# Peptides against a protein of PDB entry 3ZOQ: the designs that were tried, part 36

Target 1, 223 residues: chain A of PDB entry 3ZOQ
Amino acid sequence: QLLQDSWWNQLKEEFEKPYYQELREMLKREYAEQTIYPDSRDIFNALHYTSYDDVKVVILGQDPYHGPGQAQGLSFSVKPGVKQPPSLKNIFLELQQDIGCSIPNHGSLVSWAKQGVLLLNTVLTVRRGQANSHKGKGWERLTDRIIDVLSERERPVIFILWGRHAQMKKERIDTSKHFIIESTHPSPFSARNGFFGSRPFSRANAYLEKMGEAPIDWCIKDL

## One batch from the design tools (peptide; made by RFdiffusion4, then SolubleMPNN)

Design b1_p12_6_s2 (from b1_p12_6, 6 letters changed)
Fold by OpenDDE base, seed 3:
Structure b1_p12_6_s2 (fold): chain B 223 residues (1-223), chain A 12 residues (1-12)
Amino acid sequence: as target 1 above (223 residues)
Amino acid sequence: DPLNDLDAFTEE
């Protein structure tokens, strides 16, 4: 069973719907006429790295980084060699204080994704230099469906919801089966109001252990 | 397959 098959079984109906076809046509024009991130081959990297069945934890972001070479199709993650954005720096600071991990010399979270951490943005593309430029174009319907099918899954999932935008998705999550970790956003504008000290990494692992699952190795090695 | 996103959104 391929990773793609796992998600395809859950999402195939969405890709046939008019909203997604319209989104696809829009994206064709955007990628032709504008500089769009991430690379079109990387749009679904979150699903490529973490199959439907292998999801243990979900971390929701809004939309991709909009600078050159940054976005790699994973929420909060940046390609190696790219300066860590402020929110990511704060994530690593909390990681260090929470469970003692060293701050890595890069910003790639691929190692989390490979362990079952679905790093999902609610909007999966963006124009260069224009945050939220693809908001309301159809991605949100697809990513809502991703949350829905995970919520419907029998095997429990841990949802980490940083900030108000992510927390708006809480109504879609069956809390009788799944766990939610909420705090303010890691952004410098909000991190000191609750994100720091929230210890999402140790709390997530505590839930995993309670479920009889292997914890996530959150520590990221230098490249 | 939409999950095979290689060139999926390139203008045809």
Scores: peptide ipSAE 0.025, ipTM 0.661, DockQ to the pose 0.030
Fold by OpenDDE base, seed 1:
Structure b1_p12_6_s2 (fold): chain B 223 residues (1-223), chain A 12 residues (1-12)
Amino acid sequence: as target 1 above (223 residues)
Amino acid sequence: DPLNDLDAFTEE
């Protein structure tokens, strides 16, 4: 892949810092000795699909799906042919009720990413079958920096923060400049407490239109 | 470049 110049200019200093070098060494061992998701070539897919300058919307996740073939380096997204996880199913249910999109026959959110939706997990790798196994190893510092540089960007961004973990990042966001959409998490454990009916997709597009930007086509075509 | 090093974690 070609260099993502806009992200590199914002993040290059992070990759030279000790914390990231330690993270990198840890990941080398993990990928060599364990089954780690996503594929190492897919870790930074969110940044590959959505340049720094092209970010319109950010959707924060926690860490990647930890089952075989699921994670593709985009928060909440799964590769085609993979059964939609419960949270993703609820996302599509809300999408349908919000703006009338049909439920897609797959779970890939790549079409969102290509339109400027940064699908960022705060932790970018995970061991098979071990949720949050790479928490606290350095990813959070890098992804915090991603949030910071977006917050510092002059062109406004829309942050969609589902659940408490994502909402904890609000303190890093300049709310005088950027827009925040908050609700409970789409997880079956919390979706009925506020996620359903929150209409994040139409609300995001309303902000984009107010900014004079093209709205996101949130509807996903079947494969 | 860590962002584009496709084999960064599997080469060694």
Scores: peptide ipSAE 0.024, ipTM 0.646, DockQ to the pose 0.030
Fold by OpenDDE base, seed 2:
Structure b1_p12_6_s2 (fold): chain B 223 residues (1-223), chain A 12 residues (1-12)
Amino acid sequence: as target 1 above (223 residues)
Amino acid sequence: DPLNDLDAFTEE
């Protein structure tokens, strides 16, 4: 899927900056010399599925899954047929407890993305088996800009910030017009410390309804 | 358009 022009209009200046050109050159080398995830065609899937104007909710992740066939360019999401990672399993457990959705037989969150849930990682690529291997290479500057232009948008956005890493972005969000839902991370290491019971899905829909927007259908059908 | 360049990072 091609990006809507709305994202290009918001981000075109970034792509001309030296940091992004350096990032691009680095990525060319990485994809040539290493196994990098996601597939290069999937790097910007979050922006492909959810246009700038269509964003209703943002869910921030850190970087892509680094195992074979997992990452699909959407935070927390895995391709169909891939075993659900622990954090994603916990997300679905909370979804079930929050609004009664069944646990899907796959881990693809594309249905959320198509409804306006921007599933954005702060770093958009990773080396196989090496978490955070592309940290500090330029992605964070671009994704910070994505957050900034959303914050500057007149139409309100709901930001779901799980864990400290995501919550560090709160300073970039205009809370006078945007909404923030915070909890601990869905990781098994932190989920019991606040993520479970945080009910981010119903809370997000409550904000959407208050704004006169259609709620997200968070329930994911089996494939 | 880097957002729509599907082969931007593939080896040529």
Scores: peptide ipSAE 0.028, ipTM 0.662, DockQ to the pose 0.030
Fold by OpenDDE base, seed 4:
Structure b1_p12_6_s2 (fold): chain B 223 residues (1-223), chain A 12 residues (1-12)
Amino acid sequence: as target 1 above (223 residues)
Amino acid sequence: DPLNDLDAFTEE
């Protein structure tokens, strides 16, 4: 039985296209022969946690963390019990400075996803220890379509675009209808050049309130 | 179901 959810309705045509079939065949080989992250059941977690209709905010990442036990199919997020990566630590530092949230004792952003924050990577799989190893294999075409169908949605979306890679997607977003929050990347190499002090969380909530929608509770509880 | 294709890939 195929899912008849809102994402299926938006993406069903993509899954029938040759590029996706080729991607799928590639992934079958990769998962059989290599250690690939995230777990195969977690590849589409961003879509599982946040339906097409429920998307309020999009946060774009590049590709999954490539270390053991880290990636959980959500951009920037790590499974509980995993040490917070540097970029995620900086995200929480900005969160604290922006709206006063405590830094959580874990790195799972599932609570954001459940509230309508689509935590989408542009590439959804990676080989262990090999960043961008699945770049240019078809994921970008699918995730571009995800951005496109969100851009075409009548109900406005807030896109948070950290760093150049994410900002390259701005051309696909109807800025007459949707809101964009841009800054440098939260990486230690770039965070002090604009990410810190950018206040993306309060700004996102301000847009949501302007649209008459409930704001995101960005604060993450300890486990 | 392409969004929940557990049979397509080997679990790690």
Scores: peptide ipSAE 0.031, ipTM 0.673, DockQ to the pose 0.032

Design b1_p12_6_s3 (from b1_p12_6, 7 letters changed)
Fold by OpenDDE base, seed 4:
Structure b1_p12_6_s3 (fold): chain B 223 residues (1-223), chain A 12 residues (1-12)
Amino acid sequence: as target 1 above (223 residues)
Amino acid sequence: DELNLKDAFTEE
């Protein structure tokens, strides 16, 4: 099957729906005729690394990086050996100021994913050099369902919503059960308007501690 | 390196 059991049980009905079948057929053509990121085997990495039951924190992104070798199926994350994009650099700057972590020599956030941080883009593929080229093709309906089933979960989740795009998903989240951390986007164009100093990492861990759960080790080791 | 839309154009 496409996903591990915990996610499959939540999402299997979506994959049978016409919208997803149309999306799948579109993607088959795109991957055959264009350079598409990430690698097709990496599209669902966020769900592979973090099971439905193990999700503690969600960080929403828009769509994958569209340059060679960058995207690895995790929001904001880049493969080792790739220069850190500006937004990711700002994320690490805030991480350092928030909880004192050193800035790593790479941009992979896999260690977060393995601890229960779902690094989810709302659109999971992109054509090389063409940001948002796969917007409105069906991914948003699936990823909305991902947010919905997490919102319906009894065990609380922390949603980190950077920028307006992510914050538009707030209406889908049951705030009587779940926690929201909002700020401006880490992009250089917006980070100084609220992202810097927002301390999302310590705030997320504070919620986890209140829930009686282990905090996230946000510090990333060098490779 | 090529930039994601969030890096190049996001002002939110």
Scores: peptide ipSAE 0.036, ipTM 0.698, DockQ to the pose 0.366
Fold by OpenDDE base, seed 3:
Structure b1_p12_6_s3 (fold): chain B 223 residues (1-223), chain A 12 residues (1-12)
Amino acid sequence: as target 1 above (223 residues)
Amino acid sequence: DELNLKDAFTEE
């Protein structure tokens, strides 16, 4: 079984569809002929760390980091020992200003994932050094379905949508049940246009508390 | 923005 039970029950039909079989065949060829990130065993880490039932918050990314050792199957997250990319640095700057967390000495967001923060990229693989190289190959259909089944869930979810790419998914989210936090992207090219000062972490926790749920401990300990 | 996203992940 590819996924844990809670996600498998929601997504098993997708994996039988022609588009995913074609995607899988493409990926087999890509991983054989190219250097692809993340490691094939890590592609679904976001779903492994955060079950369907345990999702409290969703943070959407575009596609994985394309440098060696960076991507670990979680949006914006990098493996320990890897230099923090610019957008992630800005995320931590906002985290510090928002709720007072120290900037960690690593870039792993696994602790968020374990608490119910689904760190989902819309495209789950990439060729080394070639950003968006796997765009339009089938991942978007699967990840759209992930958003859909979360939107259909009775228990509310908080969607954090940074930038227009993520915000394009808003039409798939039932805002009568779920809450959306929107701002510009944490990228150095856009962070000063609205991301900084948006306080997504405290806002997310405020909504969780309003819903009677435990807040996320967003602060990340040093390793 | 889409352009900003692409640039961000290109530099990362």
Scores: peptide ipSAE 0.037, ipTM 0.724, DockQ to the pose 0.106
Fold by OpenDDE base, seed 1:
Structure b1_p12_6_s3 (fold): chain B 223 residues (1-223), chain A 12 residues (1-12)
Amino acid sequence: as target 1 above (223 residues)
Amino acid sequence: DELNLKDAFTEE
């Protein structure tokens, strides 16, 4: 099956729907005719690293990085050896100021994913050099469903929503049960308007502790 | 030091 059991049980119906079949056919053509990121094997890495039951925190992104070797199927994350993009640099700056973590010498957020941080983009593929080229092709319907099934989960989730695009998903989240951390986007064009100083990492951990859950070790070791 | 396009266009 396409996904591990916990996610498959929640999402299997989506993959049978016409919209996803159309998306799948589109992606087959795109990967055959264009350079598409991430690698097709990495599209669902966010769901592979973080099971439905293990999700503690969700960080929403827009779509994958569109440069060679960057995207690894996790929002904001880049493969080791890849230069940290500006937004990611700002994320690490805030991480340092928030909880004292050193800035890592790489940009991989896999360690977060393995601890229950779902690093989900709303659109999961992109053409090389063409940001948002796969917007409106069906991914948003699937990722909306991912948000929905998490919202419906009894065990609470923390949603970190950076920027207005991510914050538009708030209406899908049961705020009587789940917690939301909102700020401006970490992009250089918005970070100084509220992202810096928002302390999302310590705030997330504070809520996890209140829920009786282990906090996230947000600090990333050098490779 | 190339700015990622999504970073460049995300001002929110």
Scores: peptide ipSAE 0.037, ipTM 0.705, DockQ to the pose 0.359
Fold by OpenDDE base, seed 5:
Structure b1_p12_6_s3 (fold): chain B 223 residues (1-223), chain A 12 residues (1-12)
Amino acid sequence: as target 1 above (223 residues)
Amino acid sequence: DELNLKDAFTEE
């Protein structure tokens, strides 16, 4: 099957719906005719690394990086060996200021994902060089469902919503159960207007500790 | 910060 059992149980009905079938057919054409990121095998990496039950934190992104070799199916994350994009650099700067982590020599956030940080983009594919090229094609309905089923989960989740796009999903989150950390986006165009100093990492861990859960080791080791 | 046109999050 496409996904781990825990996610499959939550999402299997979505894959049978017309919107997803249409999306799938669109993607088949796109991957055949154009360069699409990430690799088709990596589209659902966020769900592969972080099971439904293991989600502790959600970090929402918009859509994948659209440059060669960048996207690895995790929001904000880039494959090892890839130059860190500006937003990611700012994430690491805030990480350093927030909890003292060293800036890693790579941009892979897989270690976060493996600890229960769901690094979810709302749109999971993109054409090379064409940001948001797959916006409005069906991904948003699936990823909305992902947010919904997490919101419906009894065990609390921490949603980190950077920027307006992510914050638009706030209405789908049951704040009686779940926690939301909001700030401006880590993009160089917005980071100095609230992201820097927002301390999302320590705040997330504070919530986890209050819930009696192990905190995230946000510090990333060099490769 | 270094501008990267390949960054998907430039205008957030």
Scores: peptide ipSAE 0.031, ipTM 0.673, DockQ to the pose 0.424

Design b1_p12_6_s4 (from b1_p12_6, 7 letters changed)
Fold by OpenDDE base, seed 3:
Structure b1_p12_6_s4 (fold): chain B 223 residues (1-223), chain A 12 residues (1-12)
Amino acid sequence: as target 1 above (223 residues)
Amino acid sequence: DELNLKDAFTEK
């Protein structure tokens, strides 16, 4: 199996569909001929770290970081030892102001993923130095299905939708069951227009507690 | 970080 059981039960049909087979063939060619991020073994890390049943929170990104050593298959996250990108720096600034966490000396969000925060990009691969180079190639159909099966889940999910791209997915989310936190994007170009002060971390935990679930420990330890 | 290194090109 490509995925662990809980996700496989939800998504196995997608991997048999023509669109995904075409995507797979495209990716095989891309990885052979270009430098593609993340490593092919890391493409589905978001689903590996956070099972379908364990998802508490979803944070949507667009596509992976396109610089060497950055992307690790989790939205907004970078491997330890990698300089924190501007949006991630702003995420940590808001985290500090929201709930008092220290800014970590690395940018890995794996600790969030292990607690049930699905760090999902809508497009899961990118060419080196070419943002959105794999947009419209099939990933969006798979990741839409991921959103759909979570929306259909009985146990509620919290969707954090930063910026217009993520917010376009709101129509796929059953708001009678699930909770949505919306603000502008953490990018330096938009953070001051609503992201700062939006307090998504405390709001997410407040909702989790209301539902009788354990809150997320959003604070990240230094490595 | 401990990662699950399943390849996206692996067959089911």
Scores: peptide ipSAE 0.016, ipTM 0.522, DockQ to the pose 0.034; fails the geometry check
Fold by OpenDDE base, seed 4:
Structure b1_p12_6_s4 (fold): chain B 223 residues (1-223), chain A 12 residues (1-12)
Amino acid sequence: as target 1 above (223 residues)
Amino acid sequence: DELNLKDAFTEK
């Protein structure tokens, strides 16, 4: 099956729907005819690293990085050996100011994913050099369902929503059970308007502690 | 640092 059991139980019906079959056929053509990121084996990495039951925090992104070797199926994350993109650099700057972590020598956020941070893009593929090229092709319906089934979960989730695109998903989240952390996007064009100083990492851990759960170790080791 | 084009289109 495509996903591990915990996610498959939540999402299996989506994969049988016409919209996803159409998306899948589109992707087959795209991967055959174009350079598409991430690697097809990495599309669902966010769900592979973080099971449905183990999700503690969700960080929403838009779509994958569209440069060679960057995207690894996790929002904002880049493979080791790749220069940190500007938004990710700003994320690490805020991390340092928020809780004192050193800036790592790489951009992989896999350690967060392994601790229960779902690093989910709303669109899971992109054509090389063409941002949002796969927008409106069906991914949003699937990822909306991912948000929905998390919202329906009894155990609370913390949603970190950077920028307006992510914040549009707030209406799908039951705020009587779940927690929302909002700010402007970490992009250089918006970070100074509210992202810097928003302290999302300490705030997320504060919620986890209130829930009686282990906090996230946000600090990332050098490779 | 060179601006990632993904970031260039994210202004909100």
Scores: peptide ipSAE 0.031, ipTM 0.685, DockQ to the pose 0.357
Fold by OpenDDE base, seed 1:
Structure b1_p12_6_s4 (fold): chain B 223 residues (1-223), chain A 12 residues (1-12)
Amino acid sequence: as target 1 above (223 residues)
Amino acid sequence: DELNLKDAFTEK
């Protein structure tokens, strides 16, 4: 099966629906004819690293980085050895100011994912050099369903929604059960309008502790 | 770091 059991139980019906079959056929052509990111084996890394039952925090991104070697199948994350993109640099600056973490010498957020931080893009693939080239092709329906099944989960989740695109998903989240942390996007174009100083990491951990859950170790060690 | 899984678009 495509996904591990906990996610498969929640999402298996989606993969048989016409919209996803059409998406799959499109992606087969795209990967055959063009350079698509991330690697096809890495598309669902967010769901592979963080099971449905283990999700504590969700951080939504838009679509993958479109440069060579960047996209890792996790929102905002880049493979080790890759220059940190501007938004990620700002994330680490806020992390440092918020809870005192050192800025890591790489951009991999895998350690967050392994602790229950679902690093989900709303669109999971992109053509090289063409941002949002796979927007509106079916990914959004699947990722909306991911948000829905998390919203329906009895065990609470923390949703970190940076920027307007992510915040549009708030209407799908049962705020009577789940907690929302909102700010402007970490992009250089918006970070100074509210992202810096928003302290999402300490706030998330405060809620996790209140829920009786272990906090996230947000600090990332150098490689 | 990266998971080495089967291609997502091969037969299920």
Scores: peptide ipSAE 0.017, ipTM 0.537, DockQ to the pose 0.033; fails the geometry check
Fold by OpenDDE base, seed 2:
Structure b1_p12_6_s4 (fold): chain B 223 residues (1-223), chain A 12 residues (1-12)
Amino acid sequence: as target 1 above (223 residues)
Amino acid sequence: DELNLKDAFTEK
């Protein structure tokens, strides 16, 4: 099976649907004919690192970084040794101002994922150098279903929605059970309009504590 | 840190 049991139980029916089969065939062609990111083995890393039951926080991204060696299958995250992209730098600046974490010497957010932070892009692949090149090809339907099954979960989830694209998913989230933290996007084009000072990390931990759950250790150690 | 997982497009 493609996913670990907890996610497979929630999503297995999607993979049998025509839209996903068409997406899969498209992706097979793309990976054969173009340079596609992330590596095909890393596409579902967000679901591999964070089980359905272990999700505490969701951070939505749009689509993967489209430069060489960047995409890690986790929203906003880059592989160790990769220069931190501007949005990620701003995320770490806010992290520092919010809860005092030092700026790490790498951009891997795997430590968050392993603690229950689902780092989900709405589109899970991209062609090299062509942002949003795989938009509207079927990923959004699958990732919408991911949001849906989390919304349907009894145990509450915290959704961190940076920017308008992510915030469009609010309609899928049952706010009677789940918490939403919203601000502008960490992009240099929008961060100063609300992302900086939004303190999403401390706010997320405050909600976790209210739910009787362990907070996330957001601070990232140097490698 | 990354995982070397099964290719997502291998036959099921």
Scores: peptide ipSAE 0.015, ipTM 0.534, DockQ to the pose 0.034

Design b1_p12_7_s1 (from b1_p12_7, 6 letters changed)
Fold by OpenDDE base, seed 4:
Structure b1_p12_7_s1 (fold): chain B 223 residues (1-223), chain A 12 residues (1-12)
Amino acid sequence: as target 1 above (223 residues)
Amino acid sequence: SAAEALSAADFE
């Protein structure tokens, strides 16, 4: 998978490191022997849709959906025609309450990605039916570097950190330059404890406008 | 310039 020049310039050193080569070899084996999600061509979709320079907002997820046809290489996003997972439904409920968007008839967040919302999971692959099965295999080191190079960028970024896992990355973010939006996770187990009513979408746009940047059109049209 | 982090051949 060919990365855009802007990302390659930031990450090329990582791909030469032993940990990544080991990860690559692991992935070769896993995709050969197991059902792995997303499709191998979709692993870096977050970086494909959103260049390093075009990142306005980052939304961190943990690892891909592990059901068939769900994951498309973007955090929280599912391919069109796939039933919206509970967390995604809650995201759309908050979106509706926050800025009045209608709930779309699909779960694809590609329109966000194309506008500069980096939908990044900390782990970019998973075995079918086995959540966190690729945890601790090297992805976290790469995605930490992605966060680091964004933190080092002069142009400010907005980081939306839902839940404790994402919030653990806050220490890597230069809050003198960048903005953090934190709440509980959109999961049904945690959404009522702070995610609902957190209004991350309007808050993100408020920061963008303050920076003199175009806001995100968070509303998703039906397909 | 752009380069490959993963190759399609890796997963064939």
Scores: peptide ipSAE 0.183, ipTM 0.805, DockQ to the pose 0.025; fails the geometry check
Fold by OpenDDE base, seed 2:
Structure b1_p12_7_s1 (fold): chain B 223 residues (1-223), chain A 12 residues (1-12)
Amino acid sequence: as target 1 above (223 residues)
Amino acid sequence: SAAEALSAADFE
């Protein structure tokens, strides 16, 4: 998979490191022997849709959905025609309450990605039916580097960190330059403990406006 | 320029 020039310039050194080569070999075996999500062509979709320079907002997820046809290489996003997972439904509920957007009839967040919302999972692949099956295999080191190079960027970034896993990355973010929006995770197990009412979408746009940047159109049209 | 992080051939 080809990476955009802006991301390649930031990450090229990682791809030469032993850990990534080992990850690559692992992935070759996994995709050959197991059903792995997302499709191999979609692994880096977050970087494909949102260039390094165009990142305005980062939303961190853990790992891809592990059901058939769900994952499309973007955190929390599902392919059109796929039933919205519970966490995504809650995201749209909060979106509606926060800024009045209608709940879309699909779960694709590609429109966010195209506007500069980096929908990044910390782990970019998963075995079918086995959440976290590719945890600790090297993805976290690469995605940590992604966070690092964004943190080092002069142009400010807004990081939306839902839940403890995402919030663990806060230590890598230079809060003198960048903004952080934190709440509990949108999962049904945690959403009522702080995610609902956190208004991450309006808060993100408020920061963008303060920086003199165009806000994100978070509303998603039906297909 | 754009470069390969993963080769499509790796997954064929």
Scores: peptide ipSAE 0.178, ipTM 0.796, DockQ to the pose 0.025; fails the geometry check
Fold by OpenDDE base, seed 1:
Structure b1_p12_7_s1 (fold): chain B 223 residues (1-223), chain A 12 residues (1-12)
Amino acid sequence: as target 1 above (223 residues)
Amino acid sequence: SAAEALSAADFE
């Protein structure tokens, strides 16, 4: 997979490091021997849709959905035609309450990605039916570097950090320069403890306006 | 253009 030049310039050194070569070899075996999600061509979709320079907002997830046809290489997003997972349903509920968007009839967040919302999982692959199966295999080091190079970017970024896992990355973010939006996770287990009513979408747009940037059109059209 | 982080050949 070829990365955009802007990301390549930021990450090229990582891909030559032993940890990534080991990860690459692991992935070769996994995709050959197991059912791995997302499709191998979709692993870096977050970087494909949103260039380094075009990132306005980052939304961190943990790892991809592990069911058939779900993951499309974007955090929280599912391919069209796939039933919306509970967390995604809650995201859309908050979106509706926050800024009045209708709940879409699909779960694809590609429209956000195309507008500069980096939908990044900290781990970019998973075995079918086995959550966290690729945890600790090297992805976290790469995605940490992605956060680092964004933190080092002069143009500010908005980081939306839902839940403790994402919030652990706050220490890597220069909060004197970048904006952080934190709440509990949209999961049904935590959404009522702070995610609902957190209004991350309007808050993100408010920051973008303060920066003199175009706001995100968070509303998703039906397919 | 950027070099490959992963090649298509990796997954053939």
Scores: peptide ipSAE 0.170, ipTM 0.796, DockQ to the pose 0.025; fails the geometry check
Fold by OpenDDE base, seed 3:
Structure b1_p12_7_s1 (fold): chain B 223 residues (1-223), chain A 12 residues (1-12)
Amino acid sequence: as target 1 above (223 residues)
Amino acid sequence: SAAEALSAADFE
């Protein structure tokens, strides 16, 4: 997979490091011997849809959905025609309450990605039916570097950090330049403890306007 | 110019 020039310039040194070469070899074995999600061509979709320079907002997830046909290389997003997972349903409920958007008839967040919302998981692959199966295999070092180079960027970024896992990355973000929106996770187990009513979408747009940037059109059209 | 992080051949 070829990365856009802007991301390659930021990450090229990582791909030469031993940890990434070991990760690459692991992935070759995993995709050959197991059913791995997402499709190998979709692993870096977050970076494909949103260039380094075009990032306005970052939404961090943990790892991809591990069911058939779900994951499309974007955090929380599912391919059209796939039933919306519980966390995604709650995201759309908050979207509706926050800024009045209709709940879409699909779960694809590609329209956000194309507008500069980096939908990044900290781990970019998973075995079918085995959540966190690729945890601790090297992805976290690469995605930490992605957060680092965004934090070092002069142009401000908005980081949306849902739940403790994402919030652990807060220490890597220069809050003198960048904005952080924090709440509990949209999961049914945590959404009622702070995610609902957190209004991350309107708050993100308020920061963008303050920075003199175009807001995100968070409303998703039906397919 | 863009460079390759993963090759298609890796997953064939």
Scores: peptide ipSAE 0.193, ipTM 0.809, DockQ to the pose 0.025; fails the geometry check

